# Peptides against a protein of PDB entry 5EFW: the designs that were tried, part 2

Target 1, 141 residues: chain A of PDB entry 5EFW
Amino acid sequence: TTLERIEKNFVITDPRLPDNPIIFASDSFLQLTEYSREEILGRNARFLQGPETDRATVRKIRDAIDNQTEVTVQLINYTKSGKKFWNLFHLQPMRDQKGDVQYFIGVQLDGTEHVRDAAEREGVMLIKKTAENIDEAAKEL

## One batch from the design tools (peptide; made by RFdiffusion4, then SolubleMPNN)

Design b1_p22_3_s2
Fold by OpenDDE base, seed 4:
Structure b1_p22_3_s2 (fold): chain B 141 residues (1-141), chain A 22 residues (1-22)
Amino acid sequence: as target 1 above (141 residues)
Amino acid sequence: TAEEAIEEGRRAARERAAAAAA
């Protein structure tokens, strides 16, 4: 399938399962976060959050999931080793032909720096485009 | 395959849920 060939940081979650667990993680995402696939699959992505993660931003993510909408935010996340990184993150629902949400797609920008201005806009465009590519690829499943 | 990977993820989720409930 084309899905596993997308060389970007992303996960797919299943909101139809309790606590919207990660059911797919790209290799790049594993590398970014320093977790193994076994450590990640079946877990809610909140394990990336830590002391300096802005709770208001987290609430935006939660609201988007609850409302089945997309959201783009930038927040502090933590690797397995405890390294902080700025995560420019885009989340969007994947809907079936009936309009029902099947999955959520979460895409993380490459890099660890806080992105601003034109660079942020460029990053947002990139991760949104990536999300669309994932959506298309996942529909082939 | 991606299909198998997705199924693995779902299975992992069910297993974790079961473990948490125990």
Scores: peptide ipSAE 0.614, ipTM 0.917, DockQ to the pose 0.851
Fold by OpenDDE base, seed 1:
Structure b1_p22_3_s2 (fold): chain B 141 residues (1-141), chain A 22 residues (1-22)
Amino acid sequence: as target 1 above (141 residues)
Amino acid sequence: TAEEAIEEGRRAARERAAAAAA
């Protein structure tokens, strides 16, 4: 399908289920995080957080979920093996024809280093465009 | 398919929720 052909780091979550669990993860996301699909499906994405993850940034993500809005942040995440990486992360709601939120789309930049200035702006544009592609692909389901 | 994968994810979520509540 069109959705599974998107070769980027992303997840789809379901806010209509308890604790907004991940219900879809791209192959690239699994490779980035070092988890299997079985280890990820049905879990809230907070398992990627660790000691150096900024709690204020996490709160921004939580607020966006609660308010059903989009957000773009950079935060420290951890792979299964405990490796730290900088995650340039974009999240946005996926709405149905009535305007109701069905899912959230989460996209992560390919890189593992903190990005700033022009590189950050470029990365943000890329992950936002990816999110739109995912949104369009998911509407075909 | 992607549709099947989404349904698998939703099933996994329900199973984890049930296990956590037990």
Scores: peptide ipSAE 0.622, ipTM 0.919, DockQ to the pose 0.859
Fold by OpenDDE base, seed 2:
Structure b1_p22_3_s2 (fold): chain B 141 residues (1-141), chain A 22 residues (1-22)
Amino acid sequence: as target 1 above (141 residues)
Amino acid sequence: TAEEAIEEGRRAARERAAAAAA
C-alpha cells in the first residue's frame, strides 16, 4: 500500500482496543519523537505529554476521541530525551463504509515551532490533507 | 506491508495490555 510511503509525521490508533493505543507510526514520527517503533506500538500517545502540556488542550483531544470527531490543536509535546516541541496536531476518525470508527488518524506538523496566523492556517490545511491521504491509503488495506 | 504493520501494532497493544494486567 501507499500508507507506509507517506512521508509525514503521523500515527494510527485503535479505539477498539483498550486505551486507544498507537498501532502504526510513521518513520518521521519516530524521528520526531526520538522513540523506536517498539517503544511506541501499543501505547497511548499520552506519553508525549509533559509538565507544560496544556491540560485544556488535552481535554479537547480526549473529547474528540470520545465523541468520534475531528479536532485540530497545538500543544507542547516532549521527545524521549525530554526536548519540548510545539505540536500542531490534527486528529480524525477513520470510518468504514458503514460509518463505524475503525481507527483514529493523528497527524503532527513538521517542525517544532509554534505557528500562528497564516502559517498556522497553512499548517492546518497541510495536516488535514495528510490525514485524508492516510485515510485513503488505509482503505487499500 | 502496511497491513502487516497494523496487525503487528494491534498485537503489540494486546501484549502490553496483558503485561500491564499481570
Scores: peptide ipSAE 0.615, ipTM 0.916, DockQ to the pose 0.843
Fold by OpenDDE base, seed 5:
Structure b1_p22_3_s2 (fold): chain B 141 residues (1-141), chain A 22 residues (1-22)
Amino acid sequence: as target 1 above (141 residues)
Amino acid sequence: TAEEAIEEGRRAARERAAAAAA
């Protein structure tokens, strides 16, 4: 599986650059968020946040990046047109052979509805599996 | 290719950083 063939909502960010910018975005991610690739590349993903985005949840994401760990959360995000959606989001580091973090992989569930209980568990499993597939594909770079 | 896309993203990031610093 090659990276560009993964038909899921995801981004790859580069924590080695200032403010951990997005350096890759899937086509479906662009469709979901209503941004062009040019509008996305080189920016920190926080532009998806808005008034109703829970700040404590955002802090969990920030802490995971700072600590180079994975995290799974569900938070309100906004499209370019201002539409709110619930983002079941998984973030994990992509490490090199030495174990050093090279990139972060961020995966967003395909659905935009708030999910709970069994549906949430299934969604979490899906986005985590997707992240692993992305990690494997990205190692070929 | 994915590699080219990643490099494009990194370039875009550097350009944005430079613009922000100007």
Scores: peptide ipSAE 0.612, ipTM 0.916, DockQ to the pose 0.805

## One batch from the design tools (peptide; made by RFdiffusion4, then SolubleMPNN; from b1_p26_5, 15 letters changed)

Design b1_p26_5_s1
Fold by OpenDDE base, seed 3:
Structure b1_p26_5_s1 (fold): chain B 141 residues (1-141), chain A 26 residues (1-26)
Amino acid sequence: as target 1 above (141 residues)
Amino acid sequence: MLSNFEKEQLKKKEEEEKKKKEEELK
């Protein structure tokens, strides 16, 4: 789809379905994580977590989903081959015209390094802006 | 709106997860 071809790392999930599965993944996200689209669609994004993933950070993501709010965090994720990467991740709800949550948009910063200070602030602004662009593009879903 | 392929993948994953849970309960 046109949405999947956006040259940014992102997924869209459906919280109205059991276990909030991924319903869309960008080509860039598949390349980053080393999974095929068939392997990812219909799964909860937790398969990216591993031994060194901070559980308190994961709880922040879960709380944001449960409370239907946005969150920005950095966490260790793992590719299909088991490679670790730092994921600067932004999640926000996508709402319909009535204000009800339809989807969540999850955006990952380009690159795999841990970012700090000014670089982190810049990255956060970038992934938030990307999420807003995806929100607008996804209104046709 | 989800494509037919995406809908089929969702159903397949739901069925696989259901089967896995049923096997774990034995």
Scores: peptide ipSAE 0.146, ipTM 0.638, DockQ to the pose 0.018
Fold by OpenDDE base, seed 2:
Structure b1_p26_5_s1 (fold): chain B 141 residues (1-141), chain A 26 residues (1-26)
Amino acid sequence: as target 1 above (141 residues)
Amino acid sequence: MLSNFEKEQLKKKEEEEKKKKEEELK
């Protein structure tokens, strides 16, 4: 599919299902996080969080979901093996033809390093652009 | 459209969560 051809780290979640589970994950995301597709589909993405994940940042993500809005944050996440990485994360709603939220698109920066200043701005631009590409491709779901 | 695999995984997870809730209610 067009969605499967996007070689970026991303997931699609369904907020209309209990606990907003992941319904799609890119191959790049699976490689980044060290999970199989079977291990993550149908689960909430909170399994990426760990001891050093900032709870206030997680709350911003939750608030964005509850308010059906977009958010861009940077937080510590963990791979399956327990490796820490910085995740520049962008979340935005995907709306249907009626304007109702159908899905959420979550995009992670390709890198695992903490980014600041100009690099962060560039990263934000890239992940937002990627999210728009996913939004268009996800119309085929 | 979700692949058959993705649909099956979602269904499986929903069934597991349903069973877990039913057990917690006993």
Scores: peptide ipSAE 0.120, ipTM 0.603, DockQ to the pose 0.019; fails the geometry check
Fold by OpenDDE base, seed 5:
Structure b1_p26_5_s1 (fold): chain B 141 residues (1-141), chain A 26 residues (1-26)
Amino acid sequence: as target 1 above (141 residues)
Amino acid sequence: MLSNFEKEQLKKKEEEEKKKKEEELK
């Protein structure tokens, strides 16, 4: 689909379903994580976490979902083959015309390195802009 | 406690809702 072909790493989740499963993933996200679409759809994104994933950062993500707010964090994630990578991650709610949360958009920065200072600020701006673009594109579908 | 039948029906409903949302976003 047009949305799947967006050359950015992202997923869409449905908080109205049990355990907020992934209902959509971009081709780029599949390539990054080394999973097939069939392996990902219907699962909670926690399968990307591993031994070195900071639990406090994971709690920030959970709190943002529960509070229906946005959050931006960096955390260690793992590919299917077990490769570690730094994930600069932005999450935000997608709301309907009534203002109710329908979905969450999760965007991952391109690349696998930990970013700091000016590079981090630039990356944050990019993934936030990407999330807004996805929000608008998804509303048109 | 849900019976096996009720659990299966709930799972089917969740899968149908998931598929509906996936198609909506394609």
Scores: peptide ipSAE 0.023, ipTM 0.453, DockQ to the pose 0.016
Fold by OpenDDE base, seed 4:
Structure b1_p26_5_s1 (fold): chain B 141 residues (1-141), chain A 26 residues (1-26)
Amino acid sequence: as target 1 above (141 residues)
Amino acid sequence: MLSNFEKEQLKKKEEEEKKKKEEELK
């Protein structure tokens, strides 16, 4: 689809389905994580977590979903091959015309390194802007 | 928004999850 070809790392999840599964993933996200589209669609994104993933950070993500709010965090994730990477990502709800949460948009920063200070702030601004662009693009589908 | 492929994958995963839950209840 056109949405899949957006050259940014992102997923869309459906919180109205059991376990908030991934319903959409960009080609870039698949490349980053080393998964095929078939392997990840219909799954909760927790498959990216591993031994060094901070559980408190995971709880922040869960809380944001439960509270239907946005969150921006960095955490260790793992590719299919088991390679660790730092995932700076922004999660935000996509709302329908009634204001109800329809989906969540998760955008991951380009790169695999931990970012700090000015670089982190820049990255956060970028992924938030990307999320807004995806939100608008998804409304046209 | 969702392609037919994506819908089919979701359905498959839902069915697999349902089966797992049914097995856990046995």
Scores: peptide ipSAE 0.090, ipTM 0.579, DockQ to the pose 0.019

## One batch from the design tools (peptide; made by RFdiffusion4, then SolubleMPNN)

Design b1_p28_5_s1 (from b1_p28_5, 8 letters changed)
Fold by OpenDDE base, seed 1:
Structure b1_p28_5_s1 (fold): chain B 141 residues (1-141), chain A 28 residues (1-28)
Amino acid sequence: as target 1 above (141 residues)
Amino acid sequence: EEEEEEEEEEKEKEEELKEKNKEPVLLK
């Protein structure tokens, strides 16, 4: 779809389905993670976690889903080949006209290092703006 | 021996992480 071709790392998940599975992924996200679309659709995004993924950061993402709120965190993720990367991750709910949560939008900024200070602020601004653009694009579908 | 113990500990941490992450977490 036109949405898949957005040159940003993102997924859309459906919290109304069991285990909040990925229902959509961008081509850039597939390239980053080294998975095919068929390998990830219908699965929870937890397959990107590994031994060095901070469990407290994991809980923050869970709490945001449960509370239907946004969150921004950095965590270690793993590609299909086991390569570690730092994920500056932003999650936000996509709501319908009634205000009910329909989906979650998750945006990733990948890096070899943990970003701090000005670089973190810039990255956070970028991924939040990307999530807003995806929310608008998804409403037109 | 130390490498095997590190591999086993890493595997246990991976399994424990998978078990704890069975909850619907959009963890990327």
Scores: peptide ipSAE 0.023, ipTM 0.497, DockQ to the pose 0.032; fails the geometry check
Fold by OpenDDE base, seed 3:
Structure b1_p28_5_s1 (fold): chain B 141 residues (1-141), chain A 28 residues (1-28)
Amino acid sequence: as target 1 above (141 residues)
Amino acid sequence: EEEEEEEEEEKEKEEELKEKNKEPVLLK
């Protein structure tokens, strides 16, 4: 789809379905994570976590979903082959015209190191802007 | 006690799973 071809790492999830499964993933996300689309559609994005993933950071993401709010965090994720990466992750709700949460947009900025200071600020601005662009693109579908 | 431990483990797994969905991609 046009949405899949956006050259950014992102997923869309459906919180109205059991376990908030991935309903959409960009080609870039599949390349980053080394999964096929068939391997991830209908699954909760938790398969990216592993031994060094910080549980407190995961709780922040859970809390944001439960409270229907946005969050930006950095956490360790794993590719299908078990390669670790730092994920600068931004999540935000996609709302319908009534203001009800329809989906969540998750945007990932990949890197080998934890980003801080100016690099973190730049990354956060980028992933937030990407999420807004995805929100607008998805409303037109 | 076993039922409370299973509910806590399921809650921890669910917490870990929600956290995995939120975890950073930045491999440097």
Scores: peptide ipSAE 0.023, ipTM 0.525, DockQ to the pose 0.021; fails the geometry check
Fold by OpenDDE base, seed 2:
Structure b1_p28_5_s1 (fold): chain B 141 residues (1-141), chain A 28 residues (1-28)
Amino acid sequence: as target 1 above (141 residues)
Amino acid sequence: EEEEEEEEEEKEKEEELKEKNKEPVLLK
């Protein structure tokens, strides 16, 4: 789809379905995570978590979903092969014209290290802008 | 055979990880 070809790491999830499954993933996200599209569609994105993933950070993501709000966090994620990466993650709701949440947009900026200061600010601006672009692109489809 | 064993071990680790992460945290 047009969305799949956006050269950014992102997923779209459906909170109206059981366990908020991934309904869409970009090609870049598949490459990052080393999964096929078939392996991840219909699954909750928790498969990216692992032993070193901070549970308190994961709870912040859950709280944002439950409250239908945006959140930006950094957490350890794992590829299919078990490779660790730092994920600067931004989540925001995609709302319909009535203001009801239809989907969540999750954008990932991967790195070998935890980003701080200026690099973190730059990354946050990038992933937020990406999420807005995805939101607009998804409305046009 | 080795690729299938690696895929099975990866699936088993992924299932174990899913079980450990069955605490209902939506998304990553």
Scores: peptide ipSAE 0.021, ipTM 0.513, DockQ to the pose 0.046; fails the geometry check
Fold by OpenDDE base, seed 5:
Structure b1_p28_5_s1 (fold): chain B 141 residues (1-141), chain A 28 residues (1-28)
Amino acid sequence: as target 1 above (141 residues)
Amino acid sequence: EEEEEEEEEEKEKEEELKEKNKEPVLLK
């Protein structure tokens, strides 16, 4: 779809389904994580976590989901092959016209923009803007 | 060649993420 081809690392999850599974992933996210689309659709995103993933940071993500709020954190994630990477992660709710939460948008810093030396603030601004663009694009579907 | 270029690009993205985000931080 047009949404899958957005050159940013992101997933959409459905909190109305059991265990808040991934219902959509960008091609860039699949490349970064070394998973096929079939391997991740219908699963909770916790499969990216491993031994060095900070449990307190994971709890902050859980709290944001439970409270239907946005959060921005950095955490260690793992690819399918077991490679560790630092993930600057932004999560925000996607709301319907009534203001009810339908989905969550999760964005990972992709590094694709030439802001290699971006301060954490610039990375945060980028992933937030990406989440806003995804929210608007997904509402048009 | 294309598979090697894709592997190099994905490796570069992974290293860029490691360099930018070396410490776990709550930003919001």
Scores: peptide ipSAE 0.015, ipTM 0.413, DockQ to the pose 0.044

Design b1_p28_8_s2
Fold by OpenDDE base, seed 5:
Structure b1_p28_8_s2 (fold): chain B 141 residues (1-141), chain A 28 residues (1-28)
Amino acid sequence: as target 1 above (141 residues)
Amino acid sequence: EEEEEEEKEKEEEIREKSLEIDEEFRNA
């Protein structure tokens, strides 16, 4: 499918369901996080958080969802095996023709290192572009 | 115990709905 052709780390969540569960995950995301589709579909993405995940950054994500806005942050996430990685994360709403939020798109940079300065700016541009591609692809389904 | 069962049932329902949407995205 069009979504499956996007070889990037991303998830789609459904805020209309209880606790905004993951309803789609790319193969790259599953590989990054070491989870299967069966393990994460229907779950809130907070399972990626752990002891060193900054709670203030998590609150920014929650606020963006509640306010139906986009946000870009870096945070510590954990794989299934407990491996830490830095996640340059972009989230934005996917809206229908009426302007109502249908889903959220979450994109994670391919790199697992903390990025700064020019590298961060480049990464942000990449994940935002990816999110737009996902939005366009999903709307055609 | 009843509350735990109700929570599990709700989680299963959410999982089922999520799987349905996932399949829709993959098959469209």
Scores: peptide ipSAE 0.601, ipTM 0.868, DockQ to the pose 0.878
Fold by OpenDDE base, seed 1:
Structure b1_p28_8_s2 (fold): chain B 141 residues (1-141), chain A 28 residues (1-28)
Amino acid sequence: as target 1 above (141 residues)
Amino acid sequence: EEEEEEEKEKEEEIREKSLEIDEEFRNA
């Protein structure tokens, strides 16, 4: 499908299901996190968090979901093997024709290091554009 | 024990529904 052709790190979650589970994950995301599709579908994305993940940043993500808004943050995530990586993460709602939220799109920068200044701005622009591409592709399905 | 079983069943139902949606995205 058009979604499968997007070679970026992303997930789609369903807030209409209990605990906002992942209902789609890109192959790149699976490679980054070292999980299979079967291991993560139906799970909340919090499994990527660990001891050094900033709780205040996680709360910003939760607030965005609760308020049905977008957010962009950087946080420490962990792969299946326990490897830490910096995740420049963008989240935004996907709305239906009535304007109701049906899904959330989560995009992760293809990188493992903390980014700052111009590199951060460039990364943010990239992941936001990716989210828009995903939104358009998903609405055609 | 009964509560743990009910929780597991609910998790399995969510997983099944999520897989169905995933298939819809992939087959469209």
Scores: peptide ipSAE 0.620, ipTM 0.877, DockQ to the pose 0.821
Fold by OpenDDE base, seed 3:
Structure b1_p28_8_s2 (fold): chain B 141 residues (1-141), chain A 28 residues (1-28)
Amino acid sequence: as target 1 above (141 residues)
Amino acid sequence: EEEEEEEKEKEEEIREKSLEIDEEFRNA
């Protein structure tokens, strides 16, 4: 399918279901996080958080969901095996033709390292562009 | 015990719905 052809780290969540569960995950995302589709579909993405994840950053994500806005942050996440990685993360709402929020698109930068300055700006541009591509692809389904 | 069973049933329902949506995306 069109979504399956996007070779980037991303998830789609459904805020209309209880606790905004993951309803789609790219193969790249599954590889990054070391989870199977069956393990994460229907779950809130908070399972990626752990002891060193900054709670203030997590609150920014939660606020963006509640306010139906986009946000870009960088936070520590954990793989299934417990490996820490830095996640440059972009979240934005996907709206229907009426303008109502249907889904959220979450994109994670390729790689696991903390990025700063010019590299961070470049990464932000990349994941935002990816999110727009996903939005367009999903609307065609 | 009953509350735990109800919570498990709700989690399963959410999982099933999510799997259905995932399948729709993969089959489109």
Scores: peptide ipSAE 0.608, ipTM 0.871, DockQ to the pose 0.839
Fold by OpenDDE base, seed 4:
Structure b1_p28_8_s2 (fold): chain B 141 residues (1-141), chain A 28 residues (1-28)
Amino acid sequence: as target 1 above (141 residues)
Amino acid sequence: EEEEEEEKEKEEEIREKSLEIDEEFRNA
């Protein structure tokens, strides 16, 4: 499908379902996080969080979902095996033709390193562009 | 036990719905 052709780290979640579960995950995301589709579909993405994940950053994500806005953050996440990685993460709502939020698109930068300065700005531009591509692709289905 | 079973049932329902949506995206 069009979504499957996007070789980037991303998920789609459904805020209309209880606890905003993941309803789609890219193969790259599964590889990054070391989970299967069966393990994560229907789950809230908080399973990526762990002891060193900054709670204030998590609250920013929660607030964006609650307010139906976009947000870009960088936070510590954990793979299934417990490996820590820095996740430069962009979240934005996918709206229908009426303007109502149908889904959220979550995009993670390629790589696991903490990025700063010019590299961070470049990464942000990339994941935002990716989110737009996903939005367009999903709307064509 | 009753609370645990209720939570499991809710999780299963959410999982089922999520799988349905996933299939719709993949089969489009």
Scores: peptide ipSAE 0.620, ipTM 0.876, DockQ to the pose 0.788

## One batch from the design tools (peptide; made by RFdiffusion4, then SolubleMPNN)

Design b1_p29_6_s2 (from b1_p29_6, 19 letters changed)
Fold by OpenDDE base, seed 4:
Structure b1_p29_6_s2 (fold): chain B 141 residues (1-141), chain A 29 residues (1-29)
Amino acid sequence: as target 1 above (141 residues)
Amino acid sequence: SAAAAAAARKEAEEAEIKKRIEEFFEKLK
């Protein structure tokens, strides 16, 4: 689909389903994580976590979901092959016209390195903008 | 049994997830 082919790393999750599973993943996200679409759909994104993933950062993500707010974090994630990468990712709720959360959009920065300072700020702006674009595109469905 | 009930619940959840995914993809068409 057109949404699948957006050349950005992103997923859409459904918090109305048990364990907030991924219901959509971009091709770029699949390439980044080395998973197939079949392996990812229907699963909670925690499969990307591993031994060096900071639990406090994970809690921030959980809190954002529970509170239906946005969050931007960097954390260690793992590809299917076990390769570590730094994931600068932004999560935000997608709301309907009534303001009810329908989905979450998770956007990951291109690259696998830990970004800091100006590069981090730039990356954050980029992934937030991407999330907004996805939000608008998805609302048309 | 509790195990059987848990299995049934899991199956139902998986079915719902699958359904929701399919519905979402149908909207993309």
Scores: peptide ipSAE 0.464, ipTM 0.858, DockQ to the pose 0.758
Fold by OpenDDE base, seed 1:
Structure b1_p29_6_s2 (fold): chain B 141 residues (1-141), chain A 29 residues (1-29)
Amino acid sequence: as target 1 above (141 residues)
Amino acid sequence: SAAAAAAARKEAEEAEIKKRIEEFFEKLK
C-alpha cells in the first residue's frame, strides 16, 4: 500500500485491542528491525527491547499511552539478530473527529546512532513532522 | 478448566486482532 511504502520508520498501534498491538508497519521499519511483517503484526512493540533498554524510558512510553499523550525519547532497541541500536522515538495519539483516541503513531528516526544537541533537535522535528503526515494520511482512509 | 478458558480467551483475542488488522489494510486499498 501507499502507506507501507512511506520511506520512514513507523508503526501504527491500536490501543483498543489487548496490549496495544502493532496493526501496521512501514517497509523501512521492517528493514530496520529485521523482522517480517507477519512476525510483528498483532504484537506489542516491546519485542524490540533488550538487556540494555532503559526501563525508566520504557515507562515514559507506557505512561504516554495510558494518559493518551505524546512522548519523545531515545532508547536502546534490538533487531531480530540481536544488534543494538539507538532509537529516537516519537509517539502520539491519533484521534477521531470526536477527539477519541483511535490509534497511536510511533515514528523512529532513520539510522541507528545516538543523537544529541542540534542533531537530536533536527531528528525530533523530522519524526514529529512524519507523525503528523501519517496522521493526516490515515484520517483520509 | 481454567486453562481451557484461558486458551479460549487468547484465541478470541488473537482473532479480533487479526480482524482489526485486516480491516485497517482494507481501508488502505
Scores: peptide ipSAE 0.451, ipTM 0.855, DockQ to the pose 0.752
Fold by OpenDDE base, seed 5:
Structure b1_p29_6_s2 (fold): chain B 141 residues (1-141), chain A 29 residues (1-29)
Amino acid sequence: as target 1 above (141 residues)
Amino acid sequence: SAAAAAAARKEAEEAEIKKRIEEFFEKLK
């Protein structure tokens, strides 16, 4: 679909289902993570975590979901084959016209290194803009 | 133009996102 072919790494999750599973994933996300769509749909995104993933950072993500807020972090994630990558990750709620949270949008920018300073700011702007574009597309629901 | 093509792609993306999310809601009802 057009949604799946958006040339950005993103997922949509449903917090109203048990364990906030992934319900949509872009082709780019599948390529990045080396999973098939069938392998990840219906699962919580924690399968990307591994030995070197900072648990405190993961808790920040969990807290944002629980509190229905946005968050931007960097964390180590792992592909299906076990390759490590730095994930500059942005998550934000998708709300309906009543203001109720229906979904979460997660956007990933992958890299070989932890980014800082101007590079981090640029990456953050990119992933936030991507999330906003997805959100705006869904505002009329 | 590149700008026109980008605008058309954005519109198509928005329409597809809406459609897929709506379909998902219907499945949950």
Scores: peptide ipSAE 0.133, ipTM 0.653, DockQ to the pose 0.024
Fold by OpenDDE base, seed 3:
Structure b1_p29_6_s2 (fold): chain B 141 residues (1-141), chain A 29 residues (1-29)
Amino acid sequence: as target 1 above (141 residues)
Amino acid sequence: SAAAAAAARKEAEEAEIKKRIEEFFEKLK
């Protein structure tokens, strides 16, 4: 499908299910995080967090979900093997024709480095554009 | 038993999650 052809790091979550679990993960996301699809589907994305993950940043993500808004943050995440990486992450709600939230789209920038200034702005623009592409693709389902 | 009821609720939630995932992937076909 068009959704599956998007070669970016992303997940789709379902806030209508208990604990807002991941219901779809891109192949790139699986490669980045070193998890299998079976290990990820049905779980909340918090398994990527670890000791050095900023709790204040995590709260921003939680607030965005609770308020059904978008957010863009950088946070330390961990692969299955325990490797740390900086995740420039964008989250936004996917709404139906009535304006009700159906899903959340989470996009992670390519790479593992902490980005600043112009590079950060460029990355943010890219992941937001990706999120819009995912939104359009998912609405065609 | 409260423990048995809690276990049954957890199983029901997991089953619902699985069902919804499957439904989503069916839409992708």
Scores: peptide ipSAE 0.538, ipTM 0.879, DockQ to the pose 0.844

